# Designs tried in a protein design run: peptides against a protein of PDB entry 2FGR. Part 270

Target 1, 331 residues: chain A of PDB entry 2FGR
Amino acid sequence: SSVTLFGIVDTNVAYVNKDAAGDSRYGLGTSGASTSRLGLRGTEDLGGGLKAGFWLEGEIFGDDGNASGFNFKRRSTVSLSGNFGEVRLGRDLVPTSQKLTSYDLFSATGIGPFMGFRNWAAGQGADDNGIRANNLISYYTPNFGGFNAGFGYAFDEKQTIGTADSVGRYIGGYVAYDNGPLSASLGLAQQKTAVGGLATDRDEITLGASYNFGVAKLSGLLQQTKFKRDIGGDIKTNSYMLGASAPVGGVGEVKLQYALYDQKAIDSKAHQITLGYVHNLSKRTALYGNLAFLKNKDASTLGLQAKGVYAGGVQAGESQTGVQVGIRHAF

## One batch from the design tools (peptide; made by RFdiffusion4, then SolubleMPNN)

Design b2_p27_3_s4 (from b2_p27_3, 14 letters changed)
Fold by OpenDDE base, seed 2:
Structure b2_p27_3_s4 (fold): chain B 331 residues (1-331), chain A 27 residues (1-27)
Amino acid sequence: as target 1 above (331 residues)
Amino acid sequence: SALEERRAIAQAMLEEAKALGDQTITY
């Protein structure tokens, strides 16, 4: 058996020009290029090609030293793996987010990521962003000539909020084709939640694709999230992303990503554009900079995710500019 | 109109989400 201690410490100086009051925020932030984390993982060979595994991972907040505590809410799984693929038991990324966030050129973190995986409707469930689930069973297939899939189910365990009695139940999965320079995926998920104390279905469909041309990579996402409510009608958001990345000088990477969030229930759009640069000082250490612009239209109140500085919304129709400059170190 | 009502409800939910910190995305 082997046990590996691993982690990332990613800390930045961040600035956003507007908060919910219209004031600027600045300071030391976290997780600008990769989510800061501490974890333990290991495997045991059981013979015959069967392996047991464990994975325990929590988020690190380098700006305050985890003042709110440390937990394994990023992942806490036991698994069996072999020629059949992998079965996981425990809190993890749901299969849909695990696969479809891989098309985000900003690694689903910082001020530049695709923000489609969101609680669009003030869902009262703990994981109404569609990213992770408690009480999760997941299965991942091997890659068969490019084709692969993942499936998951999370138990609600009779969790109630208001009149909703199945909060936290998840069912979802993806199918994908990953071969050489091409990746493409379709994900479908439904999560049970509550909005205003009433049972609500969070339905999600996501298409992702990327192609690596060697000199540059293109990546795209198409997503619809729908909170189906009996009262007040459905809250639907169509999210779109297109990004490009390219290596620079053998040690750098430049990234440009655009996203559109069409918030149908409020007839309002938000436009996000982010320029990022990563400079690798080594295999483990990088400097980075991100510059993001978020334009809210009409009733839209979205904010950039400058974690540790400001990750809240802005006033309706306001635009926000964000900057992060930081160090990422992996161990 | 039904659309105006839906818009008002959705806007209220977005404001509630801000107050609850539901704008924060944790990956």
Scores: peptide ipSAE 0.021, ipTM 0.614, DockQ to the pose 0.017
Fold by OpenDDE base, seed 5:
Structure b2_p27_3_s4 (fold): chain B 331 residues (1-331), chain A 27 residues (1-27)
Amino acid sequence: as target 1 above (331 residues)
Amino acid sequence: SALEERRAIAQAMLEEAKALGDQTITY
């Protein structure tokens, strides 16, 4: 048996030129290149190719020392693994997000990531961004000649919000092909939630692909999210992403990513473009910089996720520029 | 009307966006 303590401390100086009031925000932020975390994990060999595992991981907010507390909301799983793959019990990334966010060249972190995995409808559920779930059972297949899959179910445990029942129920999965330079995946998910106290289904379909040319990597996402309300029209968003990354000088990486969020319910688009650079000082320590521009059109209010400084929205139709410069240290 | 609904949704999204700035969000 083994127990490993691990973590990342990622802290930056961040700036956004607009908040919801139109004012600038700046200060120390967290998680600009990787989500800051503290975790414990371990495995036990049970013989016969069977292993038990545990994983406990929480987010670290280095700017305030976790003033709001510490928890294992990133992951709190027990697992069995073997030739059959892996079964996980407990809060984790849902299979769809775990796979499909892997195509985000900004690692679903900081001001540059694909923001399609979002609560698009003022959903009242705790995880209406479609990223994680409580009460989750997940299964991941081995990789068979490139083909792999993951499936998950989260129990609602009769959670209610307003007149909505089954809140927090998740069902979803992906199929993928991962072979050498190529990755491609299709994910489907449904989550039960509430909007305005009314039952709502969060339906998600995501297609992702990437190809590593050695000198550069291309990555893309196509997503549709629908909040299907019992009363009222669907709140639909089509999200698109295209990104490129390239190694620089053996110690650096440059990333450029574009995303489009077509918010159908408000007939409004947002455009995001982000330039990022990571400079590896060692295997564990990196300097990084991100520059993001978010252009909201019409009624769109999206904001860049400068965690620890400002992660809220902006006024309708306003553009936001964000900068992060920071240090990432892994242990 | 469809326009009123769009405005209401946009307003709700704005209020959510304001609230998110003050909340601990786990990604």
Scores: peptide ipSAE 0.019, ipTM 0.469, DockQ to the pose 0.019
Fold by OpenDDE base, seed 3:
Structure b2_p27_3_s4 (fold): chain B 331 residues (1-331), chain A 27 residues (1-27)
Amino acid sequence: as target 1 above (331 residues)
Amino acid sequence: SALEERRAIAQAMLEEAKALGDQTITY
């Protein structure tokens, strides 16, 4: 058996030109290119092609030294794997987010990522962004000639919020085709939550695809989220993303990504465009810069996720510009 | 050529850095 200590420390100087009051924010932020983390993982060969595994991973906040503490909320799994694939028990990415976020050229991190995996409805559940779940059982198939799938179920354990008695229940999965330069996936999920103390279903459908041309990669996402409320009607968001990346000089990568968030309940759109550059100084150390523009229309109040500096909303119809320049180190 | 070898090394470094980065999920 082996145990591997691993991590990433990613810290940046960040700026946003507007907060909720219309004021600028700037300072030292975290996780601009990669989420800063500390983890432990290991495997044990049980013979016959069967392996046991564990994975414990928590977020690191390098700007404040984890002043709010440390936990394994990123992943805390025990696993069995073999020719049948992998079964995981414990808190993890839900299968839908694990697969469909792979099409985000900004790796769901910093000010540039696709923000479709979000709590669009002031859901009262802890994981109403559809990214992770507690009490999760997951299964991932092997790759069969490109075809693969993942499935998950999370127990609600009778968690109650208001009149909702099944908060935190998740069921979902994806099917995918991954072969050479091509990747394509369909994900479906439902999560039970509460909005205003009333039972609400968070339904999600996501399509993703990418193609690597060698000289450049194209990637796209199409997503619909619906918070189905018993009273007040559905809160629906249609999210779209298109991105391109290209290597620069063998050690650099440039990224350009556009996203549109069509927030149907408020009849309001937000447009996000992000330019990113990563410069690899080594296999483990990179410099990076991100420049993002978020244009809110009408009643839209979305903000860029400048973690450690400002991740809140802006005033309705206001636009936000964000910059991050930082260092990523992996160990 | 020496230039091709340098490009191959740089490309391998980029792919390895991507593999390390692709393990990156923010949320």
Scores: peptide ipSAE 0.018, ipTM 0.452, DockQ to the pose 0.029; fails the geometry check
Fold by OpenDDE base, seed 4:
Structure b2_p27_3_s4 (fold): chain B 331 residues (1-331), chain A 27 residues (1-27)
Amino acid sequence: as target 1 above (331 residues)
Amino acid sequence: SALEERRAIAQAMLEEAKALGDQTITY
């Protein structure tokens, strides 16, 4: 049996030129290249090709020393694995986010990531971004000739918000083909939530693909998110992403990613462009820099996610520029 | 192929980075 202690401390100096008041924000931020984390994981060989596993992982906030506390909300699973694949019990990434965020060249963190996995509708559920779920059972297939899949169900446990029942129930999964340079996936999910105390279904469809040309990698995402409300009509967002990454000088990586968020309920678009660079000082330590531009049109108020500095919105139709320069250390 | 070699190098670097980062107690 084994137990592994692992973590990442990623801390940066961050700047955004506009907040909700139109003022600049700057300071020490976290998780600009990778989400800062502390975790424990391990496996036990049970014989016959069966393994037990556990994974406990929480986010680290290096700017304030976890002043809001520490928890295992990133992942808290027990697992069985074998020739059949892996079954996980506990809070985790939902299968759809686990697979489809892998196409984000900014690793779903900092000011550059694909922001499609979002609470677009002021959903009142804790995980209305479609990233994780409580009370989750997940199953992941092995990779068979490139084909793989994942499925998940999260129990609502009769959670209610207002008149909405079944809040937090998730059902979803993906199918994928991962072979050599190619990865492609289709994800489908539905989550029960509430908006304004009324029952709402968060439906999500995501297509992802990437190809590694060796000299560069291309990656793309197409997503539709719908918050289907019984009253007030659907809140629909179509999100698009295209990114490229390339190794630089054997120790560096440059990334460029564009995303478009077409927010149908407000007939408004937001455009995100991010340039990133990672410089590996060692196998464990990297320096990084991110430069992001977010252009809101019309009624769009999206903000860059400069965690620890400013992650709120901006004024309608305003553009935001963000910078992060930091250190990532893995242990 | 040159692509496969670069992937192998990148994967090895990632695995080594993980291995160096992770303190594993085996029992």
Scores: peptide ipSAE 0.007, ipTM 0.312, DockQ to the pose 0.188; fails the geometry check

Design b2_p27_4_s1 (from b2_p27_4, 21 letters changed)
Fold by OpenDDE base, seed 5:
Parts: sequence; C-alpha cells; structure tokens
Structure b2_p27_4_s1 (fold): chain B 331 residues (1-331), chain A 27 residues (1-27)
Amino acid sequence: as target 1 above (331 residues)
Amino acid sequence: MTVEPSEEELKKLFEEAKEFVYKEFYE
C-alpha cells in the first residue's frame, strides 16, 4: 500500500466593486486559479489487474488557516479499479459535474468559472448545486476508442425536509467521446431536494465540447437546470458558455471565457466575461491574474465568486467587476 | 438492497433531455 500526501495552496488579493449593499469588498482570498486543498491518496495492487484505492481530500483556506475546521468533503472515497473501470464509494464529485466541469477553462475556480452548477431555487438540500453528493456510488468506464461514461447514485437515507422525502437522492451520468484534441460529452442528472419544505426535483442536462488546436483551445457548455416543485411551478435556468485559451511564451496561458445565464423564473439574464492569465514560475508554482465582469439584467442578482472576500449577490440589475491576483503552489 | 432508480425517474430524465436538445437545436 502506498500513501501520497498532496496539496495546493492558492491565495490571492481580490477585489469586487459591489456587494449586496453596493459597497466594494477587497482582501485576501483563496482558490483563484485552483481550489486550495490537502489530500491523501493511495493504491494497493491486489493482483490480476485489480487495484484498491482511497482518496481523502479537504479544502484549505489559507487566508484564515481553516478557522472553521478541516474535513474531507471534497472527496472521501474507497475504490476498486481494473480493466472494468473504476467503482467508487463515498462522497465525491457526482459523475455529471466531474466530467462536464472539465470544459470550464477556469476549472470551476475563482471569479471566472462557469456558474451553471448552482442552486438556482433556494433548494434546502446540502448539495443542490449538483457538484457533489454524500452516500455516492459511482462507476466510470475505461476509455474505449474514445468513448467513455460515468454513472452515479446517491442514497437519500430517508432524509426528510418538511414534507419532502428522499432528500439528497442523486441519479445521473454522462457519455463522452475523448480522442486526441476532441472532447464532447452529454450529462443528465436528477437530485431530490426540497424548496420551502416541499418536494422538488433538480433536473440537470449539460452538453460540453472542446477542441485543442495546439495554438489555442476552444471550449463550450450548454446547460439547463430545472427545479421542479410539487407546488409553485418550475424554476428553470439555461446557461451557456464559450471559452478560448492559448499558451503564451512557453510559460504562460491566457484565457477568455463568456457565459450567459438565462434565469427563466425571473425572466432575467446575466452576462459574465472573464480574462485570465497564468504565469508558470515552475511546474509547481504559478502567478495568476483574473479580471471578470458580470452584468445582471432586470431582476438578476448574481455575484462573482471571490472566495474568501465576497461570494454573495448584488442588487438587482447591477453589474459587478472582480479582480484576483495570486500565487498558486502545488506540493 | 441496491436502491435502483425508479423507472419513472429515468423516464423523466430522458424526456427532459429530449426537450433540451430539441429547444437548443430546433427552436
């Protein structure tokens, strides 16, 4: 059995020009280029091509030294893998988010990422953003000539909120084609939750694709999230993303990404555009900068996710500008 | 007991997927 300790410390100076009160926020933030983390992982060769594995990973908050504690909520899995693929037991990224977030050029981190994986309806479940689940069983296929898939089911364990039963149940999966410069995927998921104490299904459909031209990479996402409430009608959001990245000078990368969030329940749109730059000082250490602009229309109140500084909403119809400049170190 | 997803849950997911694809590519 082998055990590897690994981690990332990513800390930045961040600024947003507006919070919910219309005031600026600034300070030391975390996880601008990559989520700061501490983890343990290992494998055991069981012979015959079968391996056992474990993975324990928690988020690190460098700005306050994890004042609220440390846990393994990012991932806590035991696995079996072999020619058949991989089975995982434990809290993890759900298969849909694990695959479809890979098309986000900002890697679901900082002020620039695609924000479609969100709790759009004030769902009362712990993971109503569709990113992770407790009590999860997942299966990932090998890659067969480019084709691959992942499936997951999370047990609700009879969790009840109000009159809603089966809260936390997840079922979902993806199919994908990954071959050379091309990647394309379709993901489907349903999570049972509650809104206002009433049973609600969070349905999610996501399409993603990317192509690496060598000199540049293009990536895109199309997503619909629908909270289907027993009473009160559906809360639907259509999210779109298009991004490009290119290497610069052999040591840098520039990223540009646009996203549109069409929030149907409030008939309001939000536009996000982000410019990012990463400068690699080494294989383990990078400097980075992000510039993001979020334009809310009408009743939209979305805010950029400057973790550690401000990640809340803004006033309806207000625009927000965000900046992050930081250091990422991996070990 | 492996709690299998209900057939109804699966049908719902597939119908939503069809609707999404239709709206994005044909409307």
Scores: peptide ipSAE 0.000, ipTM 0.311, DockQ to the pose 0.015; fails the geometry check
Fold by OpenDDE base, seed 4:
Structure b2_p27_4_s1 (fold): chain B 331 residues (1-331), chain A 27 residues (1-27)
Amino acid sequence: as target 1 above (331 residues)
Amino acid sequence: MTVEPSEEELKKLFEEAKEFVYKEFYE
């Protein structure tokens, strides 16, 4: 049996030019290039190709020393793996987010990431962003000639909010082709939640693809999220992302990513463009900078996610500029 | 040019995948 302690400490100086009041915010933020984390993981060989595993991982907030506490909400799983693949029990990324966020060139964190995995409808469930789930059973296939898949089911355990009686139930999965420079995936999920105390289904479909040309990598996402409400009509968002990254000078990486969020319920669009640079000082330590621009049109109020500084919205139709400069250290 | 799937295509894909997932977990 083995136990590995691992983590990332990522801390930055961040600035956004507008908050909900139209004022600038700045300070020390976290998780600009990678989510800061502390984890324990291990495996036991059970013989015959079967392995047991555990994974416990929580987020680290370097700006305040985890003043709100530490937990294992990022992942808390026990698993069995072998030639059949891997079965996981416990809170984790749902299979759809685990696979489809991999196409985000900004690692699903900081001011530059694809923000499609979001609670678009004021859902009252704890994980209505479609990223993680409690009470989750997941299965991941091996890779067979490039083809792979993942499936998950989360129990609602009769959780209720208002008249909604299956809050927290998740069912979803993905199919993928990962071979050499090419990756492509289709993910589908439904989560039961509540909006305004009424039963609501969060339906999500996501297409992702990337291709590594050696000199550059291209990545794209297409997503539709639909909160199907019994009363009040559907809340639908179509999200699009296109990104490119390229190595620079053997020690650096430049990234450019564009995203469009078409928020149908308010007939409003938001445009996000982010330029990022990572400079590797070593295998484990990097400096990075991100510059993001978010343009809201009409009734859109989206804000960049400068964690630790400001992650709220802006006034309707306002644009926001964000900057992060930081250090990432992995151990 | 990645042709954006139509809403109908996305809906179809969603329903097909839903059926697949249900079949795998409930059969």
Scores: peptide ipSAE 0.000, ipTM 0.310, DockQ to the pose 0.017; fails the geometry check
Fold by OpenDDE base, seed 3:
Structure b2_p27_4_s1 (fold): chain B 331 residues (1-331), chain A 27 residues (1-27)
Amino acid sequence: as target 1 above (331 residues)
Amino acid sequence: MTVEPSEEELKKLFEEAKEFVYKEFYE
């Protein structure tokens, strides 16, 4: 049996030029290159190729020392694994997000990540961004000649909001091919939620692919989210992402990523471009900088996610510039 | 010159991918 303590402390100075009032925000933020975390994990060999595992992980906020408390909401799983793959019980990334966010060159954190995994419809469920779920059972296959898959189901446990009685139920999965420089995945998910106290289905389809050319990596995402409402019409968003990364000088990495969010319900688009640089001082410590531009058109009010400084929206049709400069340390 | 796919090309790719998925999972 083994138990490992692990974590990341990532803290930055961040700036955005516009908030909801049109004013700039700046200060000390968190999780610019990687999400800051503290975790415990371990495995036990049960013999015959069977292993038990546990994983407990919570987010760390270095700017305020977790003033709002600490929990294991990132992951709290027990698992069995073997030649059949892995079964997990507990709160975790849902299989779709676990696989499809891997194509985000900004690691689903900071001001540069793909923001498609979002609550686009003011859903009242706690995890209406499609990233994690409570009461989750997940299964992941082994890799068979490149082929792999994951499936998940989360129980609603009769959670109600307004007249919605199945809030929090998730069903979803992905199929993927991972072989050498190529990765490609397709994910499908449905989550039950509520909007305005009425039952709503959040449907998600995501296609991801990446190719490592050695000198550079290309990555892409195509996603549709649809909040299906009985009243008021569907809220649909098509999200697109294309990114490239390349090593620099043996110790650095440059990243460039573009995303387009076509918000159909408001007939409005948002464009995001992010340039990132990571400088590895060691295997565990890095300096980084991110520069992001977000252009909202028409009724779009999206904001960059400068966690710890400002993660809210902007005025309709306004553009936002964000900067993060920080230190990431892993232990 | 990495030709960035046009929005139209991305849309087409997305629709083709949707069709493929729907065919594979629902047939």
Scores: peptide ipSAE 0.000, ipTM 0.340, DockQ to the pose 0.013
Fold by OpenDDE base, seed 2:
Structure b2_p27_4_s1 (fold): chain B 331 residues (1-331), chain A 27 residues (1-27)
Amino acid sequence: as target 1 above (331 residues)
Amino acid sequence: MTVEPSEEELKKLFEEAKEFVYKEFYE
């Protein structure tokens, strides 16, 4: 048996030029390059190719020392694995987000990431961004000549909000091809939630692909999120992402990523472009900088996610500029 | 020069992908 303590502390100075009132925000933020975390994991060999595992991981907020407390909401799983793959029990990334966020060159964190995995409809469920789920059972296949898949189901446990039942139920999965420089995946998910106290299905379809050319990597995402409401019409968002990254001098990485969020319910688009640079001081310590531009059109009010500083929206049709400069340390 | 696909091209690709998935899962 083995137990490993691991973590990342990522803290930055962040600035956004506009909040919901049109005022600037600045200060110390967290998780600009990687999500800060503390975790414990381990495995036990049970013989015959079977292993038991556990994984406990919580987010760290370096700016306030976890003033709101520490929990294992990032992942709290027990698992069995072997030649058949892996079964996980417990809160985790849902299979769709686990695979499809891997194409985000900004690692689904900071001001630069793809923001498609979002609660687009003011859903009242705890995880209406489609990223994680409570009460989750997941299964991941081995890789068979590049082909792999993951499936998940989360129990609602009769959670109700308003007249909505089955809140928190998730069903979803992905199929993928991962071979050498190529990765491609298709994910489908449905989550039951509530909007305005009424039953709503959050449907998600995501296509992702990346190719590593050695000198550069290209990555892309296509996603539709649809909150199907019984009253008020559907809230649909089509999200697109294209990114490129390249190593610099063996110690650095430059990243450029563009995303478009076509918010159909309000007939409004938002454009996001982010330039990032990571400079490795060692295998464990890096300096980084991110520069992001978010242009909202018409009724769009999206904001960059400067965690720890400001992650709210802006006024309709306003643009936002964000900067993060920070230190990432892994242990 | 990797030509970034236009918004229209991305939209087209998206619609094609949706159609593919719809055909595979709902037909």
Scores: peptide ipSAE 0.005, ipTM 0.353, DockQ to the pose 0.013

